# Ledger of designs, part 256: peptides against a protein of PDB entry 6B4J

Target 1, 315 residues: chain A of PDB entry 6B4J
Amino acid sequence: DITMQWYQQLQDASMQCVLTFEGLTNSKDSQAKKIKMDLQKAATIPVSQISTIAGSKLKEIFDKIHSLLSGKPVQSGGRSVSVTLNPQGLDFVQYKLAEKFVKQGEEEVASHHEAAFPIAVVASGIWELHPRVGDLILAHLHKKCPYSVPFYPTFKEGMALEDYQRMLGYQVKDSKVEQQDNFLKRMSGMIRLYAAIIQLRWPYGNRQEIHPHGLNHGWRWLAQILNMEPLSDVTATLLFDFLEVCGNALMKQYQVQFWKMLILIKEDYFPRIEAITSSGQMGSFIRLKQFLEKCLQHKDIPVPKGFLTSSFWRS

## One batch from the design tools (peptide; made by RFdiffusion4, then SolubleMPNN)

Design b1_p29_1_s4 (from b1_p29_1, 18 letters changed)
Fold by OpenDDE base, seed 2:
Structure b1_p29_1_s4 (fold): chain B 315 residues (1-315), chain A 29 residues (1-29)
Amino acid sequence: as target 1 above (315 residues)
Amino acid sequence: SRKEELEKMRKEILEQQKKLEQEELERRA
């Protein structure tokens, strides 16, 4: 499977990246530890500061991240920090930055869906200028949320149950598996972030260039989902999340073809979802059903709540 | 039949997917 090969390549590249900066991360030297901490803060704090408040603030954050990745000194924690402080500094920062973007999907977007858009537009803009960061974002995202690929990890003979649960994206701590609601919340956040990334372009970049990971990946995701057996609660939840965030963009891009896809979901795929949906899981199913019915009836998919407007960028 | 129409739609979706995959491959080359 080409998709699985691509996934594995991303994971291999991510692992190789970790090995590359192992000297920095495992150093017992006090100076190296200090540099590591400074670089980690410089990479992650700006991402945590992303908000829906003002476009001008978002631009400042973007510029800071870009400056750091470009080898320029940036102010962090009252100190001047640069990736040039260590030969492994750039690789480390790229990895930690990518990890933090995905973590914001997992945490911030999971709790506040509107946060997907400002985070995604920064991620997209950085990806355009720094492709390696984009690849690492995908690596982190797909590892934490295999459904974003999409694929469903399978249990293999001899595998420990906990390892299988982790492969599925569950957190397992002290032999206790994460509650389903918390799991789905985190997965939803990551899917929503991904759906936002594939449609957004940084407005101050060269928008005439092709998106590094654009809406064609949205079509691919939907097409692949439709060819997979649904998972209980997971499929209905994430399909809704995805369509709510990027459905309008896909509609504009693919027009009649996209409507055919929605019809296929409603008439052909729903019965399969329903067949595996228990009474306690009907909420996610009903939500998806109502969304699709409304869209098909009105022949329109609304712009998602929190979508960044021209007024946002003027603030 | 409606079933046949849905099958046609599925085929068209897959064809579109193949086209997009080819375009992506060409872009990355």
Scores: peptide ipSAE 0.506, ipTM 0.923, DockQ to the pose 0.780
Fold by OpenDDE base, seed 3:
Structure b1_p29_1_s4 (fold): chain B 315 residues (1-315), chain A 29 residues (1-29)
Amino acid sequence: as target 1 above (315 residues)
Amino acid sequence: SRKEELEKMRKEILEQQKKLEQEELERRA
């Protein structure tokens, strides 16, 4: 399976990255610890500052992240910080930055869906300039949300139940599995972030170049989903999230072909979702149904709430 | 039949996917 090979390659690259900076992370030297903490803060704090308030502020955040990744000194916590402070500094920062973007999907976007767009446009712009960060974003995303690949992890003989739950993306703490609602919220946030990334370009970059991970991956994701057996509650939830965020963009890009996709989802795939949906899980199912019916009836998919406009960039 | 129409749509989706994959490979080459 080409998709699973891609997944594994990204995971391997991520693991190799961790091994590369292991010396920095495991060092007992006080100076190395200080450098690690400074680099970690420099990589993650700017991402946490991303907001929907003003395009100018977003530009400042982007420039700071790009400067850091370019080996330039940046101010963080009142100190000058550079990836050149340690030979493993760049790899460490790229890894932590990518991890933080995915965490913002998992946490911020999960709670505030509109936050997907400013986070995604920064991530896309950084990805364009720093492809390794993009690969690491995918690696982190796929690990936390296998449905973003997409694939559904399977239980294997001899596997512990907790390990299987973790593979599915559940958090397990003190032998307690995460509640379904919290799980779905986190997965939704990550899918929405991904759906935003694949359609957004940083406006101050070279927009004549092809998107590093564009809408063609949206088509791929949908095509793959249609070829998979649905998972109860999860498939209906995430399919809705994906279509709500990037459906309009896919419609504009692929036009008639996308409408054929949507018809296939409604008439061929949707009954399969229904067949595995229990009475207690009808909420996500009904939401997806209503969305599909509305879009097909009106022959339109609305622009998602929070989509960045020209007015945002002038602020 | 509607079933046949849906099957046709499925094939067209897969063809589109293959086209997009090929374009991506060519871009990366």
Scores: peptide ipSAE 0.490, ipTM 0.918, DockQ to the pose 0.716
Fold by OpenDDE base, seed 4:
Structure b1_p29_1_s4 (fold): chain B 315 residues (1-315), chain A 29 residues (1-29)
Amino acid sequence: as target 1 above (315 residues)
Amino acid sequence: SRKEELEKMRKEILEQQKKLEQEELERRA
């Protein structure tokens, strides 16, 4: 399976990255520990500062991240920080930066869906300039949300239930599995972030270049989902999240072909979702139903709430 | 039949996917 091969390649690359900076992360030296903490803060704090307030602030954040990844010194916590402070500094920063982007999907976007767009446009722009960060974003995303690949992890004989739950993306702490609502909320945030990344380009980059991970991956994701048996509650939730965020962009890009996709979703795939939906899961099901019906009836998919406008970039 | 139409749409989606994959391979070459 080409999809699973791609998944595994990204996971392998991520693991190799961790191994490359193991010396920095496991060092007992006080100076190395300080450098590690400074680099971690320099990589993650700018991402946490991303907001929907002003395009100018977003540009400043982008420039700071790009400068750090380019080996230039940046100010963080009142200190000058550079990836050149340690031979493993760049790999470490790339990994932690990518991890933080996915974490913002898991936490911030999960709670505030509109936050997907400013985070995604920065991530997309950084990915364009630093492809390794993009690969690491995918690796982190796929690990936390296998549905973003997409694939549904299967229980294997001899596997502990807790391990299977973790593979599915559930958090397990002190032998307690997270509540389904919290799980779906986190998965939704990550899918929404991904759906935003594949459609957004940093406006101050070279727009003549092809998106490093563009809307063709949106088509791929939908096509793959349609070829999979639906998973109870999960498929309905994430399919809605994906279409709400990038459906308009896919419509514009693929036009008639996308409408055929949407018809197939409504008439062929949706009944299969319905067949596995329990009475307690009707919320996600109804939401998807209403969305599909409205889009097909009006022959339009609305621009998602929070989409960045020209006025945002002038602010 | 509507079933046949849906099957046609499914085939077209797969053809589109193959086209996009080929284009991506060509861009990476």
Scores: peptide ipSAE 0.489, ipTM 0.917, DockQ to the pose 0.725
Fold by OpenDDE base, seed 1:
Structure b1_p29_1_s4 (fold): chain B 315 residues (1-315), chain A 29 residues (1-29)
Amino acid sequence: as target 1 above (315 residues)
Amino acid sequence: SRKEELEKMRKEILEQQKKLEQEELERRA
């Protein structure tokens, strides 16, 4: 499977990255520990500051992240921090930055769906300038949310149940598996972030270049989902999340072909989702149903709430 | 029939997917 090979390559690259900066992360030296912490903060704090407040502030955050990745010193925690402070600093920062973007999907976007767009546009812009960060974003994203690939992890003989649950994306703490609602909320956040990334470009970059991971991956995701057996609650939830965030963009890009996709989803795939939906899961099912019906009836997919407008960038 | 139309749509989606995959390969080359 080409998709699984690609996924494995991403995971291998991510693992190799971790190995590359192992010296920094495992050092017992006080100075090395300080550098590590400074670099970690410098990489992650700007991402946490991303908000829907003003385009100018978003640009400042972007510039700070880009400066850090470019080997320039940045101010963090009252100190000057640079990836040049350690030979493994750049790899470490790229990894932690990518991890933080995905974590914002998992946490911030999960709770505030509109946050997907400012986070995604920064991530996309950084990805254009720093492809390795983009690959690491995908690695982290797909590891935490295999449904973003998409694939459904399978239970293998001899596997511990907890390990299987973790592979599915569940958090397991003290032998207690995460509640389904919390799980789906986190997965939703990550899917929404992904759906935003594939359609957004940093407005101050070279727009003549092709998006490093564009809407063609959105088409691929939908096409692959349609060829998979639906999972109870998961498929209905994430399909809705994906379409709500990037459906308008896909419609504009692929036009008639996208409407064929949507018809196929509604008439061919949706009944299969219905067949596996229990009474307790009707919420996600109904939400997807209403969305599909509305879109097909109006022959339009609305621009998602929180989509960044020209007015945002002028603020 | 509607079933045949849906099958045709499925085929067209797959064709579009193949086209996009080819374009992606060309971009990576």
Scores: peptide ipSAE 0.500, ipTM 0.920, DockQ to the pose 0.755

Design b1_p29_2_s1 (from b1_p29_2, 15 letters changed)
Fold by OpenDDE base, seed 3:
Structure b1_p29_2_s1 (fold): chain B 315 residues (1-315), chain A 29 residues (1-29)
Amino acid sequence: as target 1 above (315 residues)
Amino acid sequence: SEELKKIREELEEALKKLEEEELKRRAER
């Protein structure tokens, strides 16, 4: 399976990255520890500052992240910080930055869906300039949300239940599994972030270049989902999230082909979702149903709430 | 329906093409 090979390759690359900066992370030297903390803050704080407030502020954040990744010194916590402070600094920063983008999906976007767009446009722009960060974003995303690949992890003989739950994307702490609503909320945030990344380009970059991970991957994702048996509650939830965020962009890009896919979802795939939906899971099911019916009836998918307009970039 | 079957086949072909293109891009890097 090409999809699973891709998944595994990204995970292997991520693991190799961790090994490359192990010297920095495991160092007992006080100076190395200080450098590590400074680099970690420099990589993650700018991402946490991303907001829907102004395009000018977003540009400043982007420029800071790009400068850091380019080996230039940046101000962080009142200190000058550079990836050149340690031979493993760049690998560490790329990894932590990618991790933070995905974390903003599972936390910020999960709570505020409109936050997907400013985070995604920065991530996309950084990915264009720093492909390794993009690969690491995918690696982190796929590990936390296997449904973003997509695939459904299977229970294997001899596997601990907790390990299986973690593979499914659940958080397990002190032998307590995460509540379903919280799980779905986090998964929704990550899927929405991904759906935003694949459609957005940084407006101050070279727009003539091909998107490093564009809408073709959105088409791939949908095609793969439709070739899979639905998972209870999860598939209905995430399919809605994905279509709400990138459905308009897919409609514009693929036109008639998109509508054929949407009909296939409604007439062929949706009954399969219904068949596995319990009475307690009807909320996600009904939401997807209403969305599909509305879109098909109006022959339109609305622009998602929070989509960045020209006015945002002039602010 | 036969129509839905055709749509599914078209999507599968499109998916295959995208996967092949991605493999090619990776090999060129």
Scores: peptide ipSAE 0.216, ipTM 0.811, DockQ to the pose 0.705
Fold by OpenDDE base, seed 2:
Structure b1_p29_2_s1 (fold): chain B 315 residues (1-315), chain A 29 residues (1-29)
Amino acid sequence: as target 1 above (315 residues)
Amino acid sequence: SEELKKIREELEEALKKLEEEELKRRAER
């Protein structure tokens, strides 16, 4: 399977990256520990500062991240920090930055869906300039949310139940599995972030170049989902999340083909979702149904709430 | 319906094309 091979390659590259900076991570030297912490803060704090407030602030954050990745010194915690402070500094920062972007999907976007757009546009812009960060974003994203690939992990003989649950994306702490609502909330955040990344370009970059991971991957994702058996609650939830965020962009890009796909979802795939939906899971199902029916009736997909406009960039 | 079957086939073809393009892109890196 080509998709699974790609997934494995991403995971292997991510693992290799971790091994590359292991010396920095495992160092007992006080100076190395200090450098590690400074680099970690320099990589992650700017991402945490991303907000929907002003385009000018978003540009400042972008410039800071790009400067750090370019080997320039940046101010962090009142200190000058550079990836050149350690030979493994760049790899470490790229990994931690990518991890933090995905973490913002998992946490911030999960709680505030509109946050997907400012986070995604920065991530997309950084990815364009630093392809390795993009690959690491995908590695982290797909590991935490296999549904973003998409694939459904399978239980293998001899596998511990907890390990299988973790593969499915559940958090397991002290032998307690995460509640389904919290699980779906986190998965939704990551899917929404992904759906935003594939459609957004940093407005101050070279937009004449092809998006490094563009809407064609969104089309692929939908096609793959439709070729998979639906999962109870998961499929209805994430399909809605995906279409709400990037459906308008897909409509504009694929036009007639997009509408054919929506008809296929409504008439062919939706009954299969219904067949596996319990009475307690009707919320996600109904939400998807209403969305599809409204879109098909009006022949329009609304621009998602929180989409960044020209006015945002002038602020 | 026959129309739905055609739509499904078109999507499958599009998926295959995208997968092939992605393989080429990876090979060039």
Scores: peptide ipSAE 0.194, ipTM 0.798, DockQ to the pose 0.730
Fold by OpenDDE base, seed 1:
Parts: sequence; C-alpha cells; structure tokens
Structure b1_p29_2_s1 (fold): chain B 315 residues (1-315), chain A 29 residues (1-29)
Amino acid sequence: as target 1 above (315 residues)
Amino acid sequence: SEELKKIREELEEALKKLEEEELKRRAER
C-alpha cells in the first residue's frame, strides 16, 4: 500500500528527528534545560496566539515563527531566544512547532471550527518556507488522527486493547479510554485543520509556487475514503468535516469531477454508511446527508464559515 | 449502476496518478 508506505516514511522521519535532538531533551544540565524550555516556548506560544482578530497580528506571528526558524533571535518570555543556542535547537523547534500546530487542531479547532483558517494559513506559509516543518506536521497529524491519512488501524493478535485504542487515536489515561464524543471532537478539529491547510496560501509569500501540500491531497483523501469500508460514526463525521471546510475549494478546482464524486458519495457510499449507523449515531449521518443533499440541489458548496477574506488581511 | 461504476473507475485512476506523483516526488528528494 503506497499510502501506508508514505505514512510509515513520515513516522520514521519524525522519529529520526526526535533522535537528532535527544541530547537537548534528555540533558540534565540546568542551562540546557533552560534553553530547551525557552526554545519550546518560543516555538509554541506564537502559535497559541493565532486568532481571527486581525491580519496584521497574524503577520506578526508568522514573521516571528519564520525568524525563529531562520536562526534569528526572537523575544520570548522577556528573553532573546535563538535556535543557535544549541546545535539541536533547530530540529527541536521544528518538531515542537509542528506538534503545536496539530495540537491547535486537536484543541482549539475542535472547540472553535473557525479557528482552523488562521492556524492553517500560518502553517501553510511556514511550510512553504520550511518544508521539514510541513513533513513534521503531517507526521504528527497522521499519528494522532490516522483518519487523516486515511486508514483505519486494525487490531492485531496479541495487541493490548489500550494500545489499539491509542492507535485509533483515542486518549487512554489511567486505563480509561476517552469518551466517543470527545474523541470525535478532537478528530474533527484535526481534519478541519488539515482541510484548511491544503487550500490556503500565505498571502505574503510567493504565490506563484505550487502549494507544498495542496488540494490534490484533498482529492486523494476523498478517493481513499470512498475506497474504504466506512467506520461507524467516524466516517460520517469526518467526511462532513472535510467537505464543509474544503468542499468549496475542491469544487472550484475539480469542477465536474468533484460533482461526480459527490454523486458517488450520495448514491453508492451513503447506503454503506447507513448500514453501519446505529440509532444513537444518526446525528452525524443526518448532518452529512443534509449537507450533501443541499449541495447537490443547489449545485454549490458554500464558502466555509471563518474563511479569511480580503478585509481580514487589511485589518 | 454503470454510470456509478464509471465514476468509481475515474476516481481510482485519479488516485493512482496522485500516488504515482507522490512517489516520484519522494524519489527526487
């Protein structure tokens, strides 16, 4: 499976990255610990400051992140911080930055869907300038949300139930598995973030260049999902989330082919989703159904709520 | 049914092309 090979390569690269900065992370030296914490804060705080408030503020955040990744000193916590403070600083910052972007999908976007767009446009812009950060974003995303690949992890003989649950993306703490609603909420946030990333370009970059991970990956994702057996509640939920966020962009890009895909979902895939949908899960199914019916009826997919407008960038 | 089959085949072909392109990109790195 080419998709699984790609996934594994991303995970391997991510693991290798962790090994490259192991000296920094495992150091018992007080100064090294301080540097680590300063670098971690410098990488993650700007991402947490991303908001829908003003384009100017978003640009400042972007510039700060880019400066940090470029080896320039940045102010963080009242200190001047640079990746040059440690030989492993750049790798560490790239990893932590990528991790934080995905975490914002998992937490912020999960709670506030509109937050996907400002986070995604920064992530996309940083990815254009720093491809390794993009690869690490994918690695973190796909590990936390295998459905973003997409694949459904399978239980293997001899596997502990908790390990399987973690592979599925569930959080397991003190032998207690995460509630389904919370799980789906987190997965939704990550899928929405991904769907936003693949369609957005940083407006102050070289937009003539090809998107580093563009809508073609969205098309691939849909094609792959449709070739998979649906998973109860998960497939209906995430398919809706994906289409709500990037359906308009896909429609514009793929036109007739996109509508053929929607027809295939409605006429061929829906019955398969319905067959595995329990009465308690009907909400997700109905939501997807209503969305698709509306889109097909109107021959249009609405621009997602929270999409960044020209007025946002002038603020 | 035949129309749906054709649509599915077209999507599968598109998927294959995208996967091939991704493999090519990885090989060039």
Scores: peptide ipSAE 0.215, ipTM 0.806, DockQ to the pose 0.719
Fold by OpenDDE base, seed 4:
Structure b1_p29_2_s1 (fold): chain B 315 residues (1-315), chain A 29 residues (1-29)
Amino acid sequence: as target 1 above (315 residues)
Amino acid sequence: SEELKKIREELEEALKKLEEEELKRRAER
């Protein structure tokens, strides 16, 4: 399976990255620990500062992240920080930055859906300039949300239930599994972030270049989902999230082909979702139903709430 | 319906093409 090979390749690359900077992360030296913490803060704080307030502030954040990844010194916590402070500094920063982007999907976007767009446009722009960060974003995303690949992890003989639950993306703490609503909320945030990344380009980059992970991957994701049996509650939730965020962009890009796919979703795939939907899961099902019906009736998918406008970039 | 079957086949073909293109891009890196 080409999809699973891609998944495994990204996971292997991520694992290799972790091994590369293990010396920095496991060091008992006080100076190395200080450098690690400074680099971690320099990589993650700018991402946490991303907001919908002003395009100028977003540009400043982007420039800071790009400078850090380019080996230039940046100010963080009142100190000058550079990846050159340690031979493993760049790998560590790339990994932590990518992890933080996915974490913002998991936490910030999960709670505030509109936050997907400013985070995604920065992530996309950084990915364009630093492909390794993009690969690591995918690796982190795929690990936390296998539905972003997409694939549904299977229970293997001899596997512990907790390990299977973790593979499915659930958090398990003190032998307690995460509540379904919280799980779906986190998965939704990550899918929404991904759907935003694949459609957005950093406006100050070289737009003549092809998007490093563009809308073709959105089309791939939908095609793959439609080739899979639906998972109870999960498929209805994430399919809605994906279409709400990138459906308009897909419509513009693929036009008639997109509408054919939407009809296929409504007429062929949706009944399969219905067949596995329990009475307690009707909320996600109804939401998807209403969305599909509205879009097909109007022959339009609305621009998602929070989409960045020209006025945002002039602010 | 026959129409839905045709649409599904078209999507599967498109998916295959995208996967092949991605493999080529990875091989060129």
Scores: peptide ipSAE 0.220, ipTM 0.815, DockQ to the pose 0.711

